Peptides against a protein of PDB entry 4M9S. Designs and how they scored, part 99

Target 1, 135 residues: chain A of PDB entry 4M9S
Amino acid sequence: SRGLVGVECITPYSYKSLAMALQRCVEVLSDEDRSALAFAVVMPPGVDIPVKLWSCVIPVDICSNEEEQLDDEVADRLKRLSKRGALLSGKRMPVLTFKIDHIIHMFLKHVVDAQTIANGISILEQRLLEIGNNN

## One batch from the design tools (peptide; made by RFdiffusion4, then SolubleMPNN)

Design b1_p24_6_s4 (from b1_p24_6, 10 letters changed)
Fold by OpenDDE base, seed 5:
Structure b1_p24_6_s4 (fold): chain B 135 residues (1-135), chain A 24 residues (1-24)
Amino acid sequence: as target 1 above (135 residues)
Amino acid sequence: DKEKEKKIVEEALEGLRKNLEKLR
């Protein structure tokens, strides 16, 4: 199931060219990286989010339940996204964080299917409850 | 370093919660 349906995004973007450029960037991604990008739509734009919190929503098919391995895999995916078309911006100091900008986020809201968004929200809500109960 | 990390996580968590409320 392609989490990003190639729907001709009627993006309110004044520049049809920007939407096309973003679409091309998305198309060249691996399936895993594209999936990670799709779930970025549930993140608040313009906020530096630690990898630990990204790991709450990004699906990773790893056999190990070790948190460190999960975070490393998620970080690698996010790093790849940050290198491709500036889809994300990363900061190393003081903690490794990634943020989605408003333009990319707006694009994703129009191209990511409603079910993926709903699933991402549900997963994030559940994980946040778990984090809150452990603290 | 741990204290700074904790603060960043807390701020991010607040942002996430607010965003979720907006998406609903």
Scores: peptide ipSAE 0.530, ipTM 0.918, DockQ to the pose 0.030
Fold by OpenDDE base, seed 1:
Structure b1_p24_6_s4 (fold): chain B 135 residues (1-135), chain A 24 residues (1-24)
Amino acid sequence: as target 1 above (135 residues)
Amino acid sequence: DKEKEKKIVEEALEGLRKNLEKLR
């Protein structure tokens, strides 16, 4: 499934200065990175999430079906997001994880369209069921 | 190191499940 660019530039976000800065950061992202950021809205804020679990919701269009390559591509996207406006926070040790801050998450709830959120939830639920059945 | 990784994954999974319940 092709990633949906569900992030809108107009937001009712209460922190105007922060919202403007975040909007500028979002606008300069590639379509792929913006899509990845949109799906981050379904992640719990303030939790360090391993790349493997991020790969459950972030669509990857170009890489091979090999799981290792998928995780690497997802990691690269998340790394780029972490470098732009601190949209995500990365931790390398002991395991590579990324987390979304509460403020950024609140921003995304206002700017990501309802359909993208619904799709992200559906995809994540399906993948978590698969992981649970394979353990 | 493997135990730490397992713990991080378990904590993350629990967080994901709880968050999904809130989004429903």
Scores: peptide ipSAE 0.531, ipTM 0.918, DockQ to the pose 0.030
Fold by OpenDDE base, seed 3:
Structure b1_p24_6_s4 (fold): chain B 135 residues (1-135), chain A 24 residues (1-24)
Amino acid sequence: as target 1 above (135 residues)
Amino acid sequence: DKEKEKKIVEEALEGLRKNLEKLR
């Protein structure tokens, strides 16, 4: 477990109370949605990220080989997260994007295991290289 | 429409790359 000593949040709630509330929200998620949320830790907080870029890090076990279906599945997961305690903020126009807020991101940095973070970084780095090579 | 999408993607990509550098 990672230490919480020295962590400060500017919120109307105490950090401890907020963390407990967020933990409760995480516990009621499905395994798939919880996994998607965990990998959000590698995204920059406060940035609107298009679904296609989220799909670079969110694992999908059961999907057809079509990229469009992958994006739809990822979008569905992110939509569910956005409706659960505002874990993410979604924008539908002009392009469907999702954003993780700083407070939620800070929470994830403390609760997501180091191996998952490392894996997420590795996957994202590889996918970004592939995108760069196609341009 | 496509231009706005392109701009959003480019901005996001820049953010992702910068964030990865901080995580290393």
Scores: peptide ipSAE 0.532, ipTM 0.918, DockQ to the pose 0.030
Fold by OpenDDE base, seed 4:
Structure b1_p24_6_s4 (fold): chain B 135 residues (1-135), chain A 24 residues (1-24)
Amino acid sequence: as target 1 above (135 residues)
Amino acid sequence: DKEKEKKIVEEALEGLRKNLEKLR
C-alpha cells in the first residue's frame, strides 16, 4: 500500500504527544482522505493554494471528466481534512484555498513513503507544465 | 473577484515551482 497506510509515526518531534495525536488523526481517515493528505506533502507549507491547483495532485475517481466536478470532489476532501485537527487550514474568501502548516508538512515528510512523494512530484510537475502552456 | 483569483493562483504557482525545486 502507498501513502500513509501502515506507516508508523517516526518523527523528529521532541514532543511525542503531537506525533501520536497526528498519527491517530491519520488512522481514522478514510482511505481516500488519507491518500489526499499524503499527497499534500508535495505542497509548499504555509502557502494558500487554490483548489484547482490541489486538484493537480490529489487523485480523484470520478465518473465524469469534467474539471468542475473534479474540483468539487477535491474541495470536499480538503474540507474534511481541515476539520481533522490542524491538518489543513481552509479559507473561503476571497478564493477557496487550503494551506498545509509547516509542522504538519514536516510530519508528512517523515511518514509518507518515498514512492508516493516521487509520484506526487511527477504528477504536479506535469500539470504545471500544462497550465504554463495554456497561459 | 477574478482579478484576486488570478493573483492568488499566480502566487501559488510560484510557490509550487519553488517548492518542487527543493524537493528534487
Scores: peptide ipSAE 0.531, ipTM 0.918, DockQ to the pose 0.030

Design b1_p24_7_s1 (from b1_p24_7, 11 letters changed)
Fold by OpenDDE base, seed 4:
Structure b1_p24_7_s1 (fold): chain B 135 residues (1-135), chain A 24 residues (1-24)
Amino acid sequence: as target 1 above (135 residues)
Amino acid sequence: SKREQEIVEQANRGLKENLEKLKK
């Protein structure tokens, strides 16, 4: 399956060391959490994103098509990622949101498969259009 | 809720802008 790919970043600066540390963090994630992290690459860095919008791109296998169950499962995955420190930052109030910072986002651009990025963009664009038309 | 809707709308604008950047 497509997702995160092991790529070494070449730089004389601290980014290489950080990338190596992040790669180790990615390696210990479950397949589901790693997939969720990969699709974070299509989110704007430094912006608090509501779970509802994360649910547009993060793939989830659930028994029910209920939107509430989808959001809950996505929230659980993002919460686990936020507990890994630098991967994501969660904010509970006023509404539950998650944010990816610029450094992590740059890392993902290097290690996430190009086709995965393209798919994520396409899916998000489609879902945002649907949400806009329904509201 | 009203507050949630406002946050979602604000985020939507940011996401759309970012998508345009990613496609270039």
Scores: peptide ipSAE 0.606, ipTM 0.934, DockQ to the pose 0.031
Fold by OpenDDE base, seed 3:
Structure b1_p24_7_s1 (fold): chain B 135 residues (1-135), chain A 24 residues (1-24)
Amino acid sequence: as target 1 above (135 residues)
Amino acid sequence: SKREQEIVEQANRGLKENLEKLKK
């Protein structure tokens, strides 16, 4: 289900080398893709995360309430991000997963606002509890 | 499949561990 309102990333910093390039990539993203990337800050770097788990924190307010449609929308956003440099790394088999690397994750920690991080943590914690209770 | 389950389990472990780290 929905439950997290996305907040746009703040990129006030001037970085050198890779960080500067990443900032440029973020600035040209759509609002919805930028929000999706922002919430990647609450994901563990270097871990392949299934789309279902990404959907716990990625805001989706356009799609219907159908779970499959929500996952598809999230997957589309993550796919777009994975095509933009090293923002995300996607794997299609055996299960569709996306991974954020340590370097990108560190970058996000500098540019994502505290409120977004706090909200992401809260929602992710809640969703994991719900999933655990339904098993 | 077994491999799919391993991926999910690893993801879950990673998520929980990372949450603990972020809350510090």
Scores: peptide ipSAE 0.607, ipTM 0.935, DockQ to the pose 0.030
Fold by OpenDDE base, seed 2:
Structure b1_p24_7_s1 (fold): chain B 135 residues (1-135), chain A 24 residues (1-24)
Amino acid sequence: as target 1 above (135 residues)
Amino acid sequence: SKREQEIVEQANRGLKENLEKLKK
């Protein structure tokens, strides 16, 4: 669970209880879900992002599988996160999207390590470029 | 559908703009 393992909750939140609650929520996640949440830090807060675009940055260890299977795995992780209170907000129609709120995003910016953030930016930028070139 | 395309386009714009912010 790169980026969020052994994290000490340090946030600019005015309410310590909220920060602590978020910290506890992160700690009880599976390694896979915690990793997915960590990379959500590179997503724009308040924007509904299709699963296809989430799959550009969320690491999935699937070899020789169809793109659909990749998206399904990512979707499952995001769905689990969306069931953890305010971590993510999901919409099923017209297309499956997930959104990170500003508060959660701000939390992640302070608890996710700088290297993970940098890697996420690099990966996302590269994937977006590849998608753009193929269209 | 048109609505689906709009969602994707909006997301793409948001992603690109956010990347620029994060790199600063």
Scores: peptide ipSAE 0.607, ipTM 0.935, DockQ to the pose 0.030
Fold by OpenDDE base, seed 1:
Structure b1_p24_7_s1 (fold): chain B 135 residues (1-135), chain A 24 residues (1-24)
Amino acid sequence: as target 1 above (135 residues)
Amino acid sequence: SKREQEIVEQANRGLKENLEKLKK
């Protein structure tokens, strides 16, 4: 399974000082990293999510269709987001996972395009169903 | 590994529950 293709960017928005600071961080991201961050809105805040599950919704256009290459590319994007600030929190052991904070998630719910959210929900539901059926 | 499987299962439950919440 692969992530989405042709993702819409986050719409700029600010209402409080914290939101303004986060928006500045978002605006300097690459298109690829910003798209990855946008789809993070469909993830449950405060939960450590393995890279395999992130790859269900993170769009990757330029890489091999093999699972190993897909997971590596997704992991790289998520790592960059975690290094940019408090956008994501990564854990390497025992399994590589990434987590979105409650504050960041609340911010994304305000600034991510409604169509992007809807698409993310749809594709994630589909991918989870497929994974469950394959086991 | 056993630990990896537990993390995946926990994540799956969280994902499904959150999706139902987002759809409301």
Scores: peptide ipSAE 0.607, ipTM 0.935, DockQ to the pose 0.032

Design b1_p24_7_s2 (from b1_p24_7, 10 letters changed)
Fold by OpenDDE base, seed 1:
Structure b1_p24_7_s2 (fold): chain B 135 residues (1-135), chain A 24 residues (1-24)
Amino acid sequence: as target 1 above (135 residues)
Amino acid sequence: KEEEKKIVEQALEGLKKNLEELKK
């Protein structure tokens, strides 16, 4: 619900046309996909991130808590985002990863709710600690 | 695979650095 604002965003971009195009892409997303995109703001831009790490921050509330199913659901959402404009870049080989572009990341930092960003950071930090403890 | 492990490790390093930057 807090993910991305539905109102016209204030853009710092000199490339107004690009910002407008991105906004249009965001507006036609489902609530679930839009939420996933919002939390992508906590990922490092320009880095290929495996799906298992995306699943640490992408919220899933419909499928079972089985890890395998969780990763599959997250992957499906990210795949849809990668097909919508230039929101994400997917790579299948050698392993399935997704990457957020610097321009898209900067866009998200301005349009994603501040509380959502803070929550995403907190969630990711917690999950990373858990991964570290299991190693 | 070893390559997958390497990708995960690199990603983790990137995530940690990015989190530090986001907190500034």
Scores: peptide ipSAE 0.595, ipTM 0.932, DockQ to the pose 0.031
Fold by OpenDDE base, seed 2:
Structure b1_p24_7_s2 (fold): chain B 135 residues (1-135), chain A 24 residues (1-24)
Amino acid sequence: as target 1 above (135 residues)
Amino acid sequence: KEEEKKIVEQALEGLKKNLEELKK
C-alpha cells in the first residue's frame, strides 16, 4: 500500500497496545481498503460525511462508468472499513454517511505518508472547487 | 432531499475547516 507504512509507528497514544492493535488492523486490509483508509485522514473527524464527498478523495479505478457506480464502489469500501470496528462508523439514514473518529484520525495523521496527505488535500480542494463552480 | 442537502452543507463546512487546519 502506498499511503500506509507497515512499519512500527510512533503515535501519541498512551497505550502502545492500542496503537499496535490499530496497526495490525490496517495491515490485514486489502490494498484498496487500506488506500481508502489512508485518504480518510483528510476528512474532518467526528463529522458525518456523505458518500458523495468521500468519493472526491478515495481513488477508484473505474472505467467510464456512471457517477452512481463510483459512489457505490466507494460505499462498499467504506462499509468494509466500518465492519472492522472503530475504523469508521456508518449511518444509513437519512442518507448514507461515514464518520472517522478523532482517535482513528489522530492515528492516521501519524502513520499515513506525508505525501499521501498532501495529495489527498490537493485532490479534495480541486473537487470541492469543481462542486462549487457547478452550483 | 432537503435533509440531504443540509447534511451535505454541514459536511462541506467541516471539510473546509479541516483543510485549513491541515495546512497549518
Scores: peptide ipSAE 0.594, ipTM 0.931, DockQ to the pose 0.031
Fold by OpenDDE base, seed 3:
Structure b1_p24_7_s2 (fold): chain B 135 residues (1-135), chain A 24 residues (1-24)
Amino acid sequence: as target 1 above (135 residues)
Amino acid sequence: KEEEKKIVEQALEGLKKNLEELKK
């Protein structure tokens, strides 16, 4: 369910073992990819989210101000994450989307620092407001 | 195009609800 209220995740794997495996995956990421993964904590788990909405919270430092390049860079990061330990689930059809699993999301809530979470919330709220104003 | 619109709308709904929960 959306918002994590009343959500219970059942897995045959122990949380400790899963956390250790995920931590290993995180440690080998580039700084950019790790940052992108951290901000995934503000996304609703189990929801297919289009790249353009991911771009609202994923920081981009190397591309131009062109929106197309922004989306491409974000997509590349998310694609790399989806290919590494199923950190994200990508879907190409009908539209390119990425989804964070509940288990991965719970892991992130434990390891991502409070300031990053707060910043992500603030940024996302601002971007959503802007999208609403442009309609 | 229509499918994309629906996916975006569903995602936006999820985002808003999740933000409310994160603030609690």
Scores: peptide ipSAE 0.590, ipTM 0.929, DockQ to the pose 0.033
Fold by OpenDDE base, seed 5:
Structure b1_p24_7_s2 (fold): chain B 135 residues (1-135), chain A 24 residues (1-24)
Amino acid sequence: as target 1 above (135 residues)
Amino acid sequence: KEEEKKIVEQALEGLKKNLEELKK
């Protein structure tokens, strides 16, 4: 396996129309896509992030250890999320990137548990150090 | 891959800044 163990996020604000709509979208996701969405909370909102950097925090447990295949799997998950309305926005050019919206990010900050956020931060920091040391 | 390199660098900067914000 690679990355973090998958988690679910539930909104405490089900009485709010926007939160309700987002919660409904989250509920119909697969477990793996929902986990990917949860860890998107550690990404900066409004920034186009290349897939290779997404792969640093998106949990993947059922694919090859080859980097290209891992990136493809992550890309597929992010593409599915981007098809769920405002969850993510993808760009194909100049390179394949995905971006989390500020509103979605704010939502995730409230529905993703603190431990998951902390773990995501820790893993991302570790991966960034590795990338920096290998350059 | 010069443009990709630039995008990666910008993303890395954003990631680092965001990590600091999340720790607050």
Scores: peptide ipSAE 0.594, ipTM 0.932, DockQ to the pose 0.032

Design b1_p24_7_s3 (from b1_p24_7, 14 letters changed)
Fold by OpenDDE base, seed 1:
Structure b1_p24_7_s3 (fold): chain B 135 residues (1-135), chain A 24 residues (1-24)
Amino acid sequence: as target 1 above (135 residues)
Amino acid sequence: SAEEERIRRQALEGLRRNLEELRA
């Protein structure tokens, strides 16, 4: 499970009460959802990101390689995260997007392992390059 | 659609900036 170990329980997060609440939310996530949350750190806070771009960094292990199924699986994970402690905010219209809040993003920067962040960046850049070349 | 393209463009710009910040 890529990124699962990257989420730490101990954080220097300045908002102690909020950090404790977020930590509880993270601890009750499934392994897959926790991994997805870890890689969400590569997304810019406060920006509506289309699911297609989320799919560039969110690891999907079970579904087929068809683009439609990949996007649907990613969307399902992001939707679950949006329902768990408001970790993400979803917007269905006009285009399905998800965004990470500034506070959540700052939390992730403190608790996600540096290697996980580096891997997420590398994966994202590679996938974006592939998408650009295929257009 | 034009709106979808706008959203995607803004997202890509945000992504670029965030990656630069994460590497700093």
Scores: peptide ipSAE 0.669, ipTM 0.948, DockQ to the pose 0.031
Fold by OpenDDE base, seed 2:
Structure b1_p24_7_s3 (fold): chain B 135 residues (1-135), chain A 24 residues (1-24)
Amino acid sequence: as target 1 above (135 residues)
Amino acid sequence: SAEEERIRRQALEGLRRNLEELRA
């Protein structure tokens, strides 16, 4: 699976058990959803992030220039991830947002490869710059 | 809306902090 590597961390037993459970959840994901989860590491834990900002880092292969379609596809992926236990938490009000938990974020920091993290940062910064230029 | 803008600002601030942490 691209972006996520099974790593045995030297951590308290409770964390190791959680890591194993999370790894099982990751294994049943599609390649696209697993990739989205990997890039979630660039999001701050415990913060409600609007779908628009998620779309700055989640890779989408749709050949559509319609922003609404992009956001919808990203939202669908995030919704699927939110249904996989504690991977993400969705909130509809006041606006649709998704949040990564601190524990999940810490897990991702250990299992997501450095190149994926670097790519995610680069993509995010590029998209944020584009948004800023369009203001 | 004002609430949406507030949430967006908080998210952007959080993103900045997280990127700094990831680069440390």
Scores: peptide ipSAE 0.671, ipTM 0.948, DockQ to the pose 0.031
Fold by OpenDDE base, seed 5:
Structure b1_p24_7_s3 (fold): chain B 135 residues (1-135), chain A 24 residues (1-24)
Amino acid sequence: as target 1 above (135 residues)
Amino acid sequence: SAEEERIRRQALEGLRRNLEELRA
């Protein structure tokens, strides 16, 4: 297994229409997909991010650490999230990427706890360092 | 590919900026 344990997204703005709609979308997700969404906060809004970089922070529970398997599993999760309204948007060409928009990112910044964000940052930086050292 | 590398560079630049913002 690999990755982090995500936290539940709870918003203090539950009475605002937009926040309520987003909360409902989050609630219908599986635990795994909801965790993946939480860690999406470490990604910059409005930027197309390759699946390989997503795989650095998206929690995955698989027995193999082969990159192809990791990327496939992460891609599947991100694809599911992209089918849940405006949570993510995918792009196939020229390479497979996923993007979080500013509104969703702002929402996540308020509902994901600081410790989870900090952990995500640490793991991301570590994975990027490892990738850099292997090239 | 060159295009993939370009996208990766842009993503990494965005990541750096976002991390700085999240730490503020």
Scores: peptide ipSAE 0.670, ipTM 0.948, DockQ to the pose 0.032
Fold by OpenDDE base, seed 3:
Structure b1_p24_7_s3 (fold): chain B 135 residues (1-135), chain A 24 residues (1-24)
Amino acid sequence: as target 1 above (135 residues)
Amino acid sequence: SAEEERIRRQALEGLRRNLEELRA
C-alpha cells in the first residue's frame, strides 16, 4: 500500500507562497517518494526519529522479509527526501535518524488525505505492537 | 546503546503526542 499527497487541494495553510513552493517540490517526486513523504505526517515534528520507527509506516515493497532490507530501503527513501531541502533533515550520528520540521508537518496535515493519515496511524500502531511482542 | 535507547524513547514519546494531536 502507498500513501498519497493531495497536492492539488484547497487548504487553510497560512503560508501561501511556501505552500506553493512545497507543492511544486512534491509534484516532482516519484510516486514512491511522495508516498513516503505522505506517511511522514504521522511523525512528530522537530523530533529525531530512528529509521527503525520510520520503517513502521513507510510503505516499502521488498523481495525479502529481512528486517535489515526494510530499514535500508526506508533509509534510502528518506535520504532522497532529505535531498529536497526542507522536506526532511537527516542525522547519521549517533544513530541514523530523520526529522520533519514543523512547517513541513503542518503542510502535510493539510494536503495528505485523511485516509492516508488514518492508515499511517493504524499501520504504525500495529507494527509497534508487533515489535513490542517480539521484544 | 544507551544513546540509541534515549533517542528511541524520545521518539516514542513524540509519536504519542503527535498521534493525540492528529486524532484531536
Scores: peptide ipSAE 0.668, ipTM 0.948, DockQ to the pose 0.032

Design b1_p24_7_s4 (from b1_p24_7, 12 letters changed)
Fold by OpenDDE base, seed 2:
Structure b1_p24_7_s4 (fold): chain B 135 residues (1-135), chain A 24 residues (1-24)
Amino acid sequence: as target 1 above (135 residues)
Amino acid sequence: SEELERITRQALEGLRKKLAELKA
């Protein structure tokens, strides 16, 4: 299944003195990368999440409906995020996964738009149900 | 792979818990 498609998400990030470093990292991100980071707020912190599951909530509009292509695009975004102030932590082996740490997650909870969070929850719930039904 | 399945299952468990938390 495909994640958010055809949705342009604008996430307001507010300046906070306690999170200025993270805020600066967010400000220099592309719109696509910021969107990906925003939806990371719905992920459980400290858990290694396979790219396929990330793709359930990360908006991708350019790639075809091919799952592998979608995963590649999502992976690229997540990789960039992992290189920006350690916003994410990536592992290549044994499988490609990314995780958000607790500190970053707390930051996102305060800066990510409530509607974005709600949308992410809704989409993730639906995708998880679909995955569960296919198992 | 079996390893992917294991990691995925663990991730799914975390996701479900997180969703429950967010909805509470």
Scores: peptide ipSAE 0.450, ipTM 0.898, DockQ to the pose 0.032
Fold by OpenDDE base, seed 4:
Structure b1_p24_7_s4 (fold): chain B 135 residues (1-135), chain A 24 residues (1-24)
Amino acid sequence: as target 1 above (135 residues)
Amino acid sequence: SEELERITRQALEGLRKKLAELKA
């Protein structure tokens, strides 16, 4: 199974107007969506990333032997985040991708806990290694 | 599709660069 243990992000509320607005948006998210957003901190900002690659870092607790089901769950979370405006930008054409903006990424770097970042890096490194070796 | 492959390759490059930056 490709399932990842979910990590919840706790964000402080001590920023200027933009950061405060983002913090409010994060607070109203579900735990699962907030966790997905937290792990977006390890993604390069400004890059259109296919769902398959997002699934390398987004934690999914659902047990399934079908990779397609896991990708669908990740896609659903990312779609919800993209509907929250500035959090993520989704593109359907030519292929389904999601992108995190530089401003949002900077925000996440300050509010996502160090352990979550470290975990995301470790998971991403492992998954990229596996992808590279299978090509 | 060819377009998916291109986008995937570009994304992978970005991910590897980002990973290197985070580990530095």
Scores: peptide ipSAE 0.454, ipTM 0.900, DockQ to the pose 0.031
Fold by OpenDDE base, seed 5:
Structure b1_p24_7_s4 (fold): chain B 135 residues (1-135), chain A 24 residues (1-24)
Amino acid sequence: as target 1 above (135 residues)
Amino acid sequence: SEELERITRQALEGLRKKLAELKA
């Protein structure tokens, strides 16, 4: 399994209406989904990203190391997030992808701690390097 | 899938740019 420590996000309420609404959405998430949302901060906003690339940074606590199983688990988490307002936007056609909007990304930049961001960067860099070496 | 490959390339480019931005 590929597991990372979950993160709790605390908003500074810079944009009260948006922050309050998003905070309510975050509070009802499971720990796993909340962790996935936190690591979405390292993704470029406005870009349709395939599940395989999301799986490079999204932590999975309990699952098989089989890539297919990991992707399915990540996809399920992202799907749940996409059903929570504007946290993520999913696109099934022509290819299953998920995208973080600029406004949500900006929110995450203010509520996700620096260490989590650093960890996400490190993990993503390593995974991208591995992908590059295998192609 | 050619479409998947295209989208993947675009995503990878975005990821690399974002990583550079986050480190700056």
Scores: peptide ipSAE 0.457, ipTM 0.902, DockQ to the pose 0.031
Fold by OpenDDE base, seed 3:
Structure b1_p24_7_s4 (fold): chain B 135 residues (1-135), chain A 24 residues (1-24)
Amino acid sequence: as target 1 above (135 residues)
Amino acid sequence: SEELERITRQALEGLRKKLAELKA
């Protein structure tokens, strides 16, 4: 992908060590947080993305259908991920956004299954169309 | 806010490009 062009591992050892560290971080996540991280694979790396756009791909089971509750739940998951070995980079100012690093994205590309990627693409496309139609 | 709108536009552009790449 264009976003990953030019990104290379410094050494095979560095890549292996990083992969092992990331795998350990992923293993201690809850099922919900791990699922949220998996869907980050469809996001462009290195881009600050508002919570509203993250909510387009992260599945949330909430009692209420209120949009505010959806964003809060998604934000909480992303915040936890940002505290786990910097799986995501959170920024509160000037606005709340989260970003996936190129290296983390490369890791996800190799460990996330094809079906999850396909689902993420389908869901994101549908939600983006809905957002466009409401504007 | 204008800042949120700017960041959102940039993010949307990135998302559309990424989707196109994944579907190619």
Scores: peptide ipSAE 0.445, ipTM 0.896, DockQ to the pose 0.033

